# Peptides against a protein of PDB entry 8YR4: the designs that were tried, part 96

Target 1, 309 residues: chain A of PDB entry 8YR4
Amino acid sequence: PRGSPALQLVVLICLGLMGLERALNVLVPIFYRNIVNLLTEKAPWNSLAWTVTSYVFLKFLQGGGTGSTGFVSNLRTFLWIRVQQFTSRRVELLIFSHLHELSLRWHLGRRTGEVLRIADRGTSSVTGLLSYLVFNVIPTLADIIIGIIYFSMFFNAWFGLIVFLCMSLYLTLTIVVTEWRTKFRRAMNTQENATRARAVDSLLNFETVKYYNAESYEVERYREAIIKYQGLEWKSSASLVLLNQTQNLVIGLGLLAGSLLCAYFVTEQKLQVGDYVLFGTYIIQLYMPLNWFGTYYRMIQTNFIDMEN

## One batch from the design tools (peptide; made by RFdiffusion4, then SolubleMPNN)

Design b2_p16_8_s3 (from b2_p16_8, 14 letters changed)
Fold by OpenDDE base, seed 2:
Structure b2_p16_8_s3 (fold): chain B 309 residues (1-309), chain A 16 residues (1-16)
Amino acid sequence: as target 1 above (309 residues)
Amino acid sequence: DLEEIKKILEITNEIV
């Protein structure tokens, strides 16, 4: 933020906290591996208790993924409120200034309440898009890259390749299936608006409908519009289930291939039992943010369309 | 798409 050194410091602290979250995403599975190895080796209670306490503390800092916020993520979100408010206010003032520079003909063609509603949508779309890019998309991509590097260096190059192929296929299929679904969602939204418009027109013309005793005809016409809407809604919802199932299949195949390879290397005494548990835990941890990637991609597309309007 | 991302990045760099 230009002009506020205090907010610039808060942004730097938030970036530092994001870096700490990336480090926690690597450390938590490592400490969990170490617990499993110490349990397998029947290690002394003092070493086990220290490692478990450290793991639980790191897990408290990290949280449980996209459905559970850790202490570091909560602290980041709290500090970011002031930056978001500054950004929102600056975008609102820029839009408001630009609206005052527009021609009288543009203002005469639109109601003041509609102009304000467009400005509010524009502000929310820009600030929302930035928050999703910085706090969800970029960190998720960073965690994937860190995961590939970690498995390639500390395991075998084959594990890095499995994670790379699995995540690349997952992202590609998520984009392709989401773009395919966008067609059904647009058709559904268009039919919803048309169904609502028919209901509003029928209610605005209530006197005419009563005069002709056409109530049964308007109800049947509305029923046909609802059935047509529900046919498109079903396609949209079924396409979401297909996306989720495709994502689950890709992760399941990657987890199967990597787990079999890990089990094989444990039988050859090249890896420990804890390394098998680490692989499974780390892949599931990488998957949790990615499950929301299709939602983020749709929100990005929606926010772009709302900025063009 | 790329020009809009650039505009958003420019706006972000002016706001941040």
Scores: peptide ipSAE 0.008, ipTM 0.413, DockQ to the pose 0.023; fails the geometry check
Fold by OpenDDE base, seed 1:
Structure b2_p16_8_s3 (fold): chain B 309 residues (1-309), chain A 16 residues (1-16)
Amino acid sequence: as target 1 above (309 residues)
Amino acid sequence: DLEEIKKILEITNEIV
């Protein structure tokens, strides 16, 4: 925000908090590892109690795997409200200025309420897209990269390779299946609009329908439109279940391969028992935001299409 | 897509 040094400082603080969230995503599994190792070694109670207290404090700062429940995430979201309001207002004013630059012929052909609804959709789409990119997509990709680097440096190159292959396959399948699903969803939405239009036209022409005793005919045509809609709705819903099961299978296979490899290295005394727990905890932490990636990708595509129109 | 994302990021960098 070039015009407000106070909002620029808030953006810098929010970026610093995002960096802190990435650090917490690495530190929380490390402290959990250390607890398991201290328990295995039968370490003194004072060392264990301090490590557990530190872990619980870090977990309070991090929150749950959705990122929305942590103290740092809540503080970031709270500070970002002012930046979001500034950005929304700036986009609304740019759209409004652009609407005033449009030809009189364009304005005479449209109702003012329709124009405002298009402007509100455009503002919501831009502002929503930006928020999803900055706060969900980019952080999730950063956590994957940090995870690959961490496992490659502190474990073995094989762990980094398993995480890389698992996440690359997961992202690729998520994109491909989401693009395939988008076709069914567009067809469903088009058929929903056609079904609604038919119902509205039948009700607007009620007098004509009544004059010809055509009520049963209009009901049957509406029934056929509903059946066609439900066939597309089923395909959309079934494709979502298929996406979720495919994602679950990829993560399950990655977790299985990495957990077996980690267990093997623990039996060879190359890794500690805590390292097994760290791997499982870290993969589950990566999975939680990734489960929503297909939803974010779809929202991004929808918002782009709504901005082009 | 990437050029449009860059344009949106440029517009965002002008707004931010």
Scores: peptide ipSAE 0.009, ipTM 0.421, DockQ to the pose 0.024; fails the geometry check
Fold by OpenDDE base, seed 5:
Structure b2_p16_8_s3 (fold): chain B 309 residues (1-309), chain A 16 residues (1-16)
Amino acid sequence: as target 1 above (309 residues)
Amino acid sequence: DLEEIKKILEITNEIV
């Protein structure tokens, strides 16, 4: 933020907290591994109790693995409120200033409520897009890269390759299927607007409808429009279920391949039982934010389309 | 898409 060194410091602190979240995402599975190994080895209580206490503390800082409910994430979100308010206000003022620079002919052709709706959409689209990029997309990609590096260095290169292939296939399928389903969503939204327009026109002409006793006819036309909408809604919803199931299948296959390979190396005494638990927990932890990636990608695309209009 | 992301990143760098 230009002109506020205090807000610049808050942004730097938020970036530092984001880095700490990435470190916690690696450390939490490692400490969990160590607990499993210490339990397997029947280690002394003092070592076990310290490792468990440290794990619980790290888990409190991280939260539920989603990165959204941990102490560090909550602190980041709290500090970011002032930055978001500054950014929103600046975008709103820029849009408002630009609207005043537009020709009188443009304003005379539009209702004030439409102009305000354009301004609100523009502000929400810009601020929303930035928030999703910075706090969801970039961190998720960073966690994937860190995961690939970690498994390649501390396990075998085969584990890094499995994670790379699984995540690359997941991201590619998420993009392709999301682009495909966007057609169904556009058709649904167009039919929703047409159904709403018919309802509004019928209600505006209520006196005429009542005069001709045409209420049953208008209700049946509205029913037909709803059935047509629901047919498109079903296609949109079914395409989302197909996306989620495809994503689940890719993660399931990656988890299967990596878990079998890990189990094999544990039987050969090349890895410990804790390493199997680490792999499973880390893959599930990577999957949790990725499940929302299709939603974020969709919101990004919607926000781009809303900024072009 | 990439140019718009760049423009948004530039606007973001001016806002931040």
Scores: peptide ipSAE 0.009, ipTM 0.422, DockQ to the pose 0.024; fails the geometry check
Fold by OpenDDE base, seed 4:
Structure b2_p16_8_s3 (fold): chain B 309 residues (1-309), chain A 16 residues (1-16)
Amino acid sequence: as target 1 above (309 residues)
Amino acid sequence: DLEEIKKILEITNEIV
């Protein structure tokens, strides 16, 4: 952020912590491999205990499979609060200044409360988009690239190819199915708003409804609107299950192909038993953030659409 | 307008 050297230093520290998270994502599977190899070799307790303690410490820094619950991620999120507040305030002031530059004709055609609600949505959409890009999308893509490089260099080019094909197919299907799902979600949200508007209109006109004894008619119209909403909700929810199942199938096929190839190379003594465990652990570790990628892509797409409106 | 929000994003990228 221009004008605050303290916040610039915090941004640099956050970028450094993001780099540390990428290093931890490689180191944690390596230390887990080393534990399996030391157990297989019947290594002395002191060496094993040190490696296990180091692994648990690295795992504490990394966090659970989502990468969002680790000490490093929490520290990054904590430090970023001040940067986010600065960015939000700056975007809010820019939007507010721009709203004051707009013509009187633009303001006369809109209620002040709608204008403020558009400004709040705009600010939230911009800050949310930047946060998801910087902290979730870019790091996940970096982990995939690092994974492809790591497996290509330390295992075989075939492992790098399997990971590349699996992740490319996963990302492509995630995008395509998410774009397809967005149509159902938009239709659902539009019908939800229409159903709420009917309920509000019926309640605001309560005296008129009572005067005509039309309560049963309004209840039936509301029931029809709910049934129509639930039909769209079912399509939205079923499309989410289809996305998750498609993602699970792609990862499952990639894990199967890579695990069979790894097992084969272990039988040929080209790889160790720990390398099989590393491969499985690393693929599962890549999968956990990727499962949320469809949600992040949808949030990005929604934020862009909410900015066009 | 998308262009003004792109400008806000560019300004935000310069501010970050």
Scores: peptide ipSAE 0.008, ipTM 0.421, DockQ to the pose 0.019

Design b2_p16_8_s4 (from b2_p16_8, 14 letters changed)
Fold by OpenDDE base, seed 5:
Structure b2_p16_8_s4 (fold): chain B 309 residues (1-309), chain A 16 residues (1-16)
Amino acid sequence: as target 1 above (309 residues)
Amino acid sequence: SSEEIERILKLTLEIV
């Protein structure tokens, strides 16, 4: 934020906290591995108790693996409130200034409620897009890269390759299927608007409908419009289930391949039992934010379309 | 376009 050194410092602190979240995402599985190994080796209670206490503390800082419920994430979110308010206000004022620069002809052709709706959509679109990019998309990509590097360095290169192929295929399929689904969603939204417009027109002409005793006819036309809408809604919802199932299959195959390979290396005494647990835990942690990636990509596309209008 | 994304990102990095 230009002009407020205090808000610039808050942004830097938030970026530092985001870096700490990435470090915690690596450290938590490592400490969990160490607990499993210490339990397997029947290590002395003092070493085990210290490692467990450290793990629980790191897990408190990280939260439930979603990156949203941990102490560090909550602190980041709290600090970001003032930055978000500054950005929102700045965008609102820019849009409002731009609306006043527009020709009288543009204003005479539009209702005040439509102009306000454009301003609110524009503000929400810009601020939403940024929040999704900075707090969801970029961190998820960073965690994937860190994961690939970690598995390539501390495991066999085959684990890094499995994670790379799994995540690349997951992201590609998520994009392609989400773009395909956007057609069904647009068709659904256009039919929803048409159904609402018919209902509003029927209610505005209520006296005429009553005069002709046409209530049953208007109800039947509304039923037909709802059935047509539900047919498009079903296609949209079914395409979402197909996306989620495809994503689940890709991760399931990656988890299967990596878990079998890890189990094999444990049987050959090249890896420890804790390394198997680490791999499974880390893949599940990568999956949690990726499950929402299709939603974020959709929101990004919607926000871009709403900014072009 | 990727350029418009970059422009919006730059504009917003200037607003931040």
Scores: peptide ipSAE 0.016, ipTM 0.481, DockQ to the pose 0.024; fails the geometry check
Fold by OpenDDE base, seed 2:
Structure b2_p16_8_s4 (fold): chain B 309 residues (1-309), chain A 16 residues (1-16)
Amino acid sequence: as target 1 above (309 residues)
Amino acid sequence: SSEEIERILKLTLEIV
């Protein structure tokens, strides 16, 4: 942020905390592996207790698993509030200044309350887009790359290839199915607005409807509009289930292939039992933020459409 | 306009 060295320092601290979160995403599975190996080897209690305590502390810093955010993520979110407020205020002032530069003819064609609602939507869309890119999309892509590198270096190139193929296929199918689904959602929203408009028009013309005793006709017309809406809603909801099931299938196949390969290398004494547990834990950990990727991609598209309007 | 949105995005990125 230009003009506040204090906010620039907060941004740098937030970036440092994001880097720490990436490191925790690698360390937590490693410590969990080490616990499993120490348990298998019947290691001394002191070594086991230290490793378990360290794991629990790292897991507290990381969060995840139960839908709880970790301490590092919470601290980052808390520090970012001031940056977000500064950015929001700057965008809002820029939009407001631009609205004052627009011609009187543009203002006369629109209600002041509608102009303010457009400005608020524009501000929310810009700030939302930036927050989703910086805190969700970029970190998730970084975690995937780090995961591929880690498995390629510390296991075997085959594990890195499985993760690469699984994540690439997952992302590609998520984008393709989300774009396909967006068509059904747009059609649903258009029909919802049309159904609501018909209900409002019927209620505004209540005197005319009552004069002609047309209440039964308007109710039947509204029923037909609801049935048409529900047909589109079903397609939208069914397409979401299909997306989730496709994502589950891709991750399941990747987990199956990698788990079988890991089990094979454990039988060949090339890997330890803890390495099998690490692989499963790490893949599930990579999958959790990716499950939201389709939601983020849709929010990004919505924010772009809302900025264009 | 897409150019004004890009300008606002660039300004926002410079303001951050």
Scores: peptide ipSAE 0.017, ipTM 0.515, DockQ to the pose 0.019; fails the geometry check
Fold by OpenDDE base, seed 1:
Structure b2_p16_8_s4 (fold): chain B 309 residues (1-309), chain A 16 residues (1-16)
Amino acid sequence: as target 1 above (309 residues)
Amino acid sequence: SSEEIERILKLTLEIV
């Protein structure tokens, strides 16, 4: 943010906290591995208790894998409120300035309440897009890259390859199925607007409908419009279930392949029992934000469409 | 236009 060194410092602190969250996503599975290894080796209680206490503290800082429940994420979100307010106000002022530069002919064709609603949608779309990009999309991609590097360096190249193939397939299928779903959602929204327009036109012409005793005919036309809408709604909802099931299948296959490979390497004494637990824990941590990736991509597309209008 | 949105995004990123 240009012009406020205090807000620039807050942004730098928030970026530092985001880096700390990425470090915690690697450290938490490592400490959990170490607990399992110490339990397997029947290590002294003092070493075990210290490692468990350290793990619980790191887990408190990390929170649950959605990021929203961790102390570090809550502190970041709290500090970011002032930056978000500054950004929102700047976007609102920029949109408001642009509205004053528009031709008188544009203003005469629009109601002031419609113009304000467009401005509010534009502001919410820009600020929402930035928040989703910075706090959800970029961190999730960073965790995938860090995961591939970590498994390639500390396990075997085969583990890095499994994670790479699983995540690449997951992202590709998520994009392709989400684009396919967007067609059904657009068709649903256009049919919803057409159904609403028919209801409004029938009610505005109530006197004419009553004069011709056409109430039953208008009700039947409205029923047909609802049935057509529900057929599109069903396709939209069924396509969401298909997306979720496809995502679950890809993660399940990746978890199966990697868990079997890890178990095999443990039986060959190349890895420890804790390394099996680390792999499973880390894949589950990657899955949690990825499950929402289709929702984020949909929100990004909606915000772009709302900004183009 | 996509270019105007990109300009608004660049301006917003410069303002932040």
Scores: peptide ipSAE 0.017, ipTM 0.510, DockQ to the pose 0.019; fails the geometry check
Fold by OpenDDE base, seed 4:
Structure b2_p16_8_s4 (fold): chain B 309 residues (1-309), chain A 16 residues (1-16)
Amino acid sequence: as target 1 above (309 residues)
Amino acid sequence: SSEEIERILKLTLEIV
């Protein structure tokens, strides 16, 4: 934020908190590993109690992934409200200034209510894009890279390769299947709008429909439009289930390959029992934000299309 | 235009 050193400091603090979230994503599985190892070794209660208390405190700071916000994520979100308001206001003023620079011919060709709706869509789109990129996409990619590095250094290069192949395949399939399903969603939304328009036109012409006793005909046309909509809705919903199932299969195969390899290295005494638990916990932690990646990618793509219009 | 969106995005990134 140029011109407000206080907001620049808040952005730096938010970036620092994002770095802390990445560190917590590595530390939480490590402390959970240490608990399992201490339990296996029958360690003294004082050491175990300190490690469990530290784990629960780190877990409170981290949260439970995308569905349960941690203290650090909540603090970041709270601090970001002022930055978001400043950015939104600046974008809105830039769009409004640009609208005033446009030719009279452009304004005469559009209703003032359409121009305002375009400005509101533009502002919400830009602010949404930035928020999804900075707080969801970039952190998730960073956690994947950190995971690949961590498993390659502390386990074996084979674990880093499994995570790399699994996550690369997951991201690629998520993008490809999301682009494919976007066609069904657009067709569904177009048919929904057409079905609503027919209902509105029939109700606005109620007197004419009554005069011709055409009520049964308008109801049957509306029924046909609903059946056509439901056929497109089914394709959209079935394509979402196919995406989720494909994602679950890729993660399941990666978890199977990595868990078998980890179990083998534990039997050879190259890894501890806690390292098996760490691997499973860390893969599940990577999966939780990735499950939403297809939703974030769609929101980003929709926001880009809404800005081009 | 995509160029104007890129310019608004760049300006927004410079404003942040």
Scores: peptide ipSAE 0.017, ipTM 0.520, DockQ to the pose 0.019; fails the geometry check

## One batch from the design tools (peptide; made by RFdiffusion4, then SolubleMPNN)

Design b2_p17_1_s1 (from b2_p17_1, 13 letters changed)
Fold by OpenDDE base, seed 3:
Structure b2_p17_1_s1 (fold): chain B 309 residues (1-309), chain A 17 residues (1-17)
Amino acid sequence: as target 1 above (309 residues)
Amino acid sequence: DELLQQNQEAALQLESE
């Protein structure tokens, strides 16, 4: 934002908070590991109490794993509201100015309400896309990369490889299944709109329907449209369950492979019991934001299609 | 729970729009 040094400072603070969230995503599992190790070693209460207090404080800053519940994330979101509003307004004014530069012939061919609705969709799509990319997609990818580096450096190259393969397979399957699912969703939405249009047309013509005693016929026609819609809705919902289950299986296999390897290294006294708990906690922590990745990817695709229309 | 529900509702609203 070139026009306000205050908004530039807010952007820098938000970027700093995003960096802090990435650090917390590494530190929280480490502190949890340390608690488990201290409990295993029967360490003195004073050391344990400080480590537990520090862990709880870091967990308060991080939040409950969706990223959105943490103090740092909430503070970032709060500060970003002003930046988003400024950006939205600027895009809206640019689109509005461009609409005024368009030929009279273009305006005469379209209803003013349709033009405004296209402009509003364009603005929301651009601002939404940017927000999802910057605050959800990029941070999640960064956390995966940081995780791979961390496990490769502090555990063994095999752990880094397991996380890399698991996350790469997860992302690839998420994209492929989401693209496949998008066909069912488009068919569902088209049938929903057609069913709604028929219901509205029947209700607007209720006098004519009553005059011909065609109420039973219109109800049956509406029932058939609902059944057709529900058949498409079922395919959409079933495809979502299939996506979630596929994601769960990939994470489960990664967790299994890594936990077995970690357990083996603990038996060889190369790792501590806390390191086993760290691995499981960290993988689950990486999984939580990724569960929404399919939704974000679909939303990004929808926003791109809405920008082209 | 409530934020997961709000994110689900927001995802559902963004699915319905």
Scores: peptide ipSAE 0.014, ipTM 0.542, DockQ to the pose 0.222
Fold by OpenDDE base, seed 2:
Structure b2_p17_1_s1 (fold): chain B 309 residues (1-309), chain A 17 residues (1-17)
Amino acid sequence: as target 1 above (309 residues)
Amino acid sequence: DELLQQNQEAALQLESE
């Protein structure tokens, strides 16, 4: 934000909090591993109680698997409200200034309510896109890279390779299947709008429909439009289930391969029982934000299309 | 909106399990 040193400081604090979230995503599984190892070794209660208390405190800071429910994430979101409001207001003022510079001929061809609706959509799309990129997409990609580095350095190169292949395949399939689904969703939305328009036109022409006793004909025509809509809705919903199932299969195969390899190395005394639990916990923590990636990718595509129009 | 809501409901279900 140019011109406010206070808002620049808030942005720096938010970036620092995002760095802390990345550190927590590594530390929470490590502390959980340490608890399992201390329990296995029958360690003294004082050491165990301190490690458990530290884990619970770190877990409170991190939150649950939705990266938005932790204390650090909530504090970041709270501080970011002022930056978002400043950005939105700046975009709105730029759009409004540009609208005043447009020709009288452009304004005479449009209703004031349509112009304001275009301005509101443009502001929402720009601010939404920026927020999704900075707070959801970039942090998720950073967590994957940190995970690959961590497993490659502290376990074995084979674990880093499994995580890399699993996450790369997951992201690629998520993009490809989401692009495929976008066609079904566009067809569904087009048919929904056409079905709604037909219902509105029939109701606006109510007097003509009553004059010709055509109510049964209009109801049957509306039923046919609903059946066509539901056929496209089913394809959209079934394609969502297929996406989620494909994502679950990729993560399940990665978890299976890595868990079997962990179990093998534990039997060879190269890893501890806690390292098996760490791998499973860490992969699940990487997966939870990624489940939203298909939604974020589609929202990014929609916001780009809304900015070009 | 519906898919964000379905994902929010699915995330709330995953937090409740």
Scores: peptide ipSAE 0.016, ipTM 0.577, DockQ to the pose 0.119
Fold by OpenDDE base, seed 4:
Structure b2_p17_1_s1 (fold): chain B 309 residues (1-309), chain A 17 residues (1-17)
Amino acid sequence: as target 1 above (309 residues)
Amino acid sequence: DELLQQNQEAALQLESE
């Protein structure tokens, strides 16, 4: 944001908080590992209590693994409101200025309400895209990279490879299945709008429908439109279940392979019991934000298409 | 599962607005 040093400072603080979230995503599993190791070793209560208290505090800062409910994420979101408002207003003013530069012939060819709706969609799409990229997509990719590096350095290259293959396959399948699913969702939304339009048109023409005693005919046409909608809704919902199940299967296979390998290394005394728990905890932490990656990818695609129209 | 579905429906609703 050029022109306000205060908003520049807020952006820097938000970036710092994003870095802190990445650090917490590594530290929380490490502290949980340390608790398990201290419990296994029957360590003194004072050391255990301090480590547990520190873990709970870090977990409060991190939140429930999605990051969305953590204190740091909430503070970041709160601080970002002012930056988003500034960015939105700037985009709105740019679009509005551009609309005033357009030819009178362009304005006469479009209804004012349609022009405003295009402007509102354009502003929402740009601001939404930026927010999803910066706060959801980039952090999730960073957490994956950090995870691969961490497991490669502190466990074995094989763990880093398993995480890499699992996450790469997960992301690829998420993209491919989401693109496939988007066709069904668009068809559903188009049919929903058509069904709604038919209901509105029938109600606006109520006097005409009553005059012709066509009430039963309009109800039957509406029923047919609902059945057609429900057929598309089922395809959309079934495709979502297929996405979720595919994602769950990939993570499950990665968790299985990595957990078996970790258990093997624990039996060889190369790793501790806490390291097994760390691996499972860390994979689950990577899974939680990744579940939303398909939604974020779709939002990004929708926003790009809405900017091209 | 149900919370994930509700969050997906809420994210779908936020994407339809």
Scores: peptide ipSAE 0.017, ipTM 0.570, DockQ to the pose 0.255
Fold by OpenDDE base, seed 5:
Structure b2_p17_1_s1 (fold): chain B 309 residues (1-309), chain A 17 residues (1-17)
Amino acid sequence: as target 1 above (309 residues)
Amino acid sequence: DELLQQNQEAALQLESE
């Protein structure tokens, strides 16, 4: 945003908060490790209580779950509202200015409601795409890279390799299966629109249908359209379950391989019991946002297609 | 189960918008 130093400062604060979220994603598992190690060593209650309190505070800042609804994320989202509004308004004004530069023939050939719908789609697609890239995709990729670096430096190169292979396979399969699934979704939506159009046409021509006693014929045509729709809906839903199960399997295999390796190194006294818990906790933390990656990828593709039209 | 269902519902909501 070139026009407001206040909004530039807010963007810098939001970027700083995003960096803080990345730091919290590393620190929270480390503090949880430290709790497990202190419990194993039978450390004094005061040291344990401070470490637990610090962990819970860091966990409050980080949040947990699919959307990372922690305090830092909520504060970032709150501050970003003004930047989003500024960006949306700039895009809307650019689209509106461009529409006024278009030939009178272009405007006379289109309904005003269609022009507004194109403008709204263009604005929503650009602002949505930017928000998903900046707040969901880029942070998730950064957390994976940070995780690979962390495990490679502080554990062993083998742990970094397991995380790299697991996350690379996860992302690749997520993209490939999501692209495959998108074909079923498009076919479903096309058949839904055709089924709805047929129902509307039958209802608008109600008098004609009554005149020819064609009610049974229209009901049968509608039933056939529903059966076709449900066949496509089933393929769409089944492909989603397959995606989720494939993702779960890849993460499960990565968790198994890494957990066995951690357990082995703990038995060899090269790692502590807390390191085993850290690995499991960290992999689960990486998995939580990645579960939505297929949805983000699909939304990005949809928004790109809607921006090209 | 609940997370998969929420992901399906959120994916359906994002498909309806």
Scores: peptide ipSAE 0.018, ipTM 0.600, DockQ to the pose 0.326

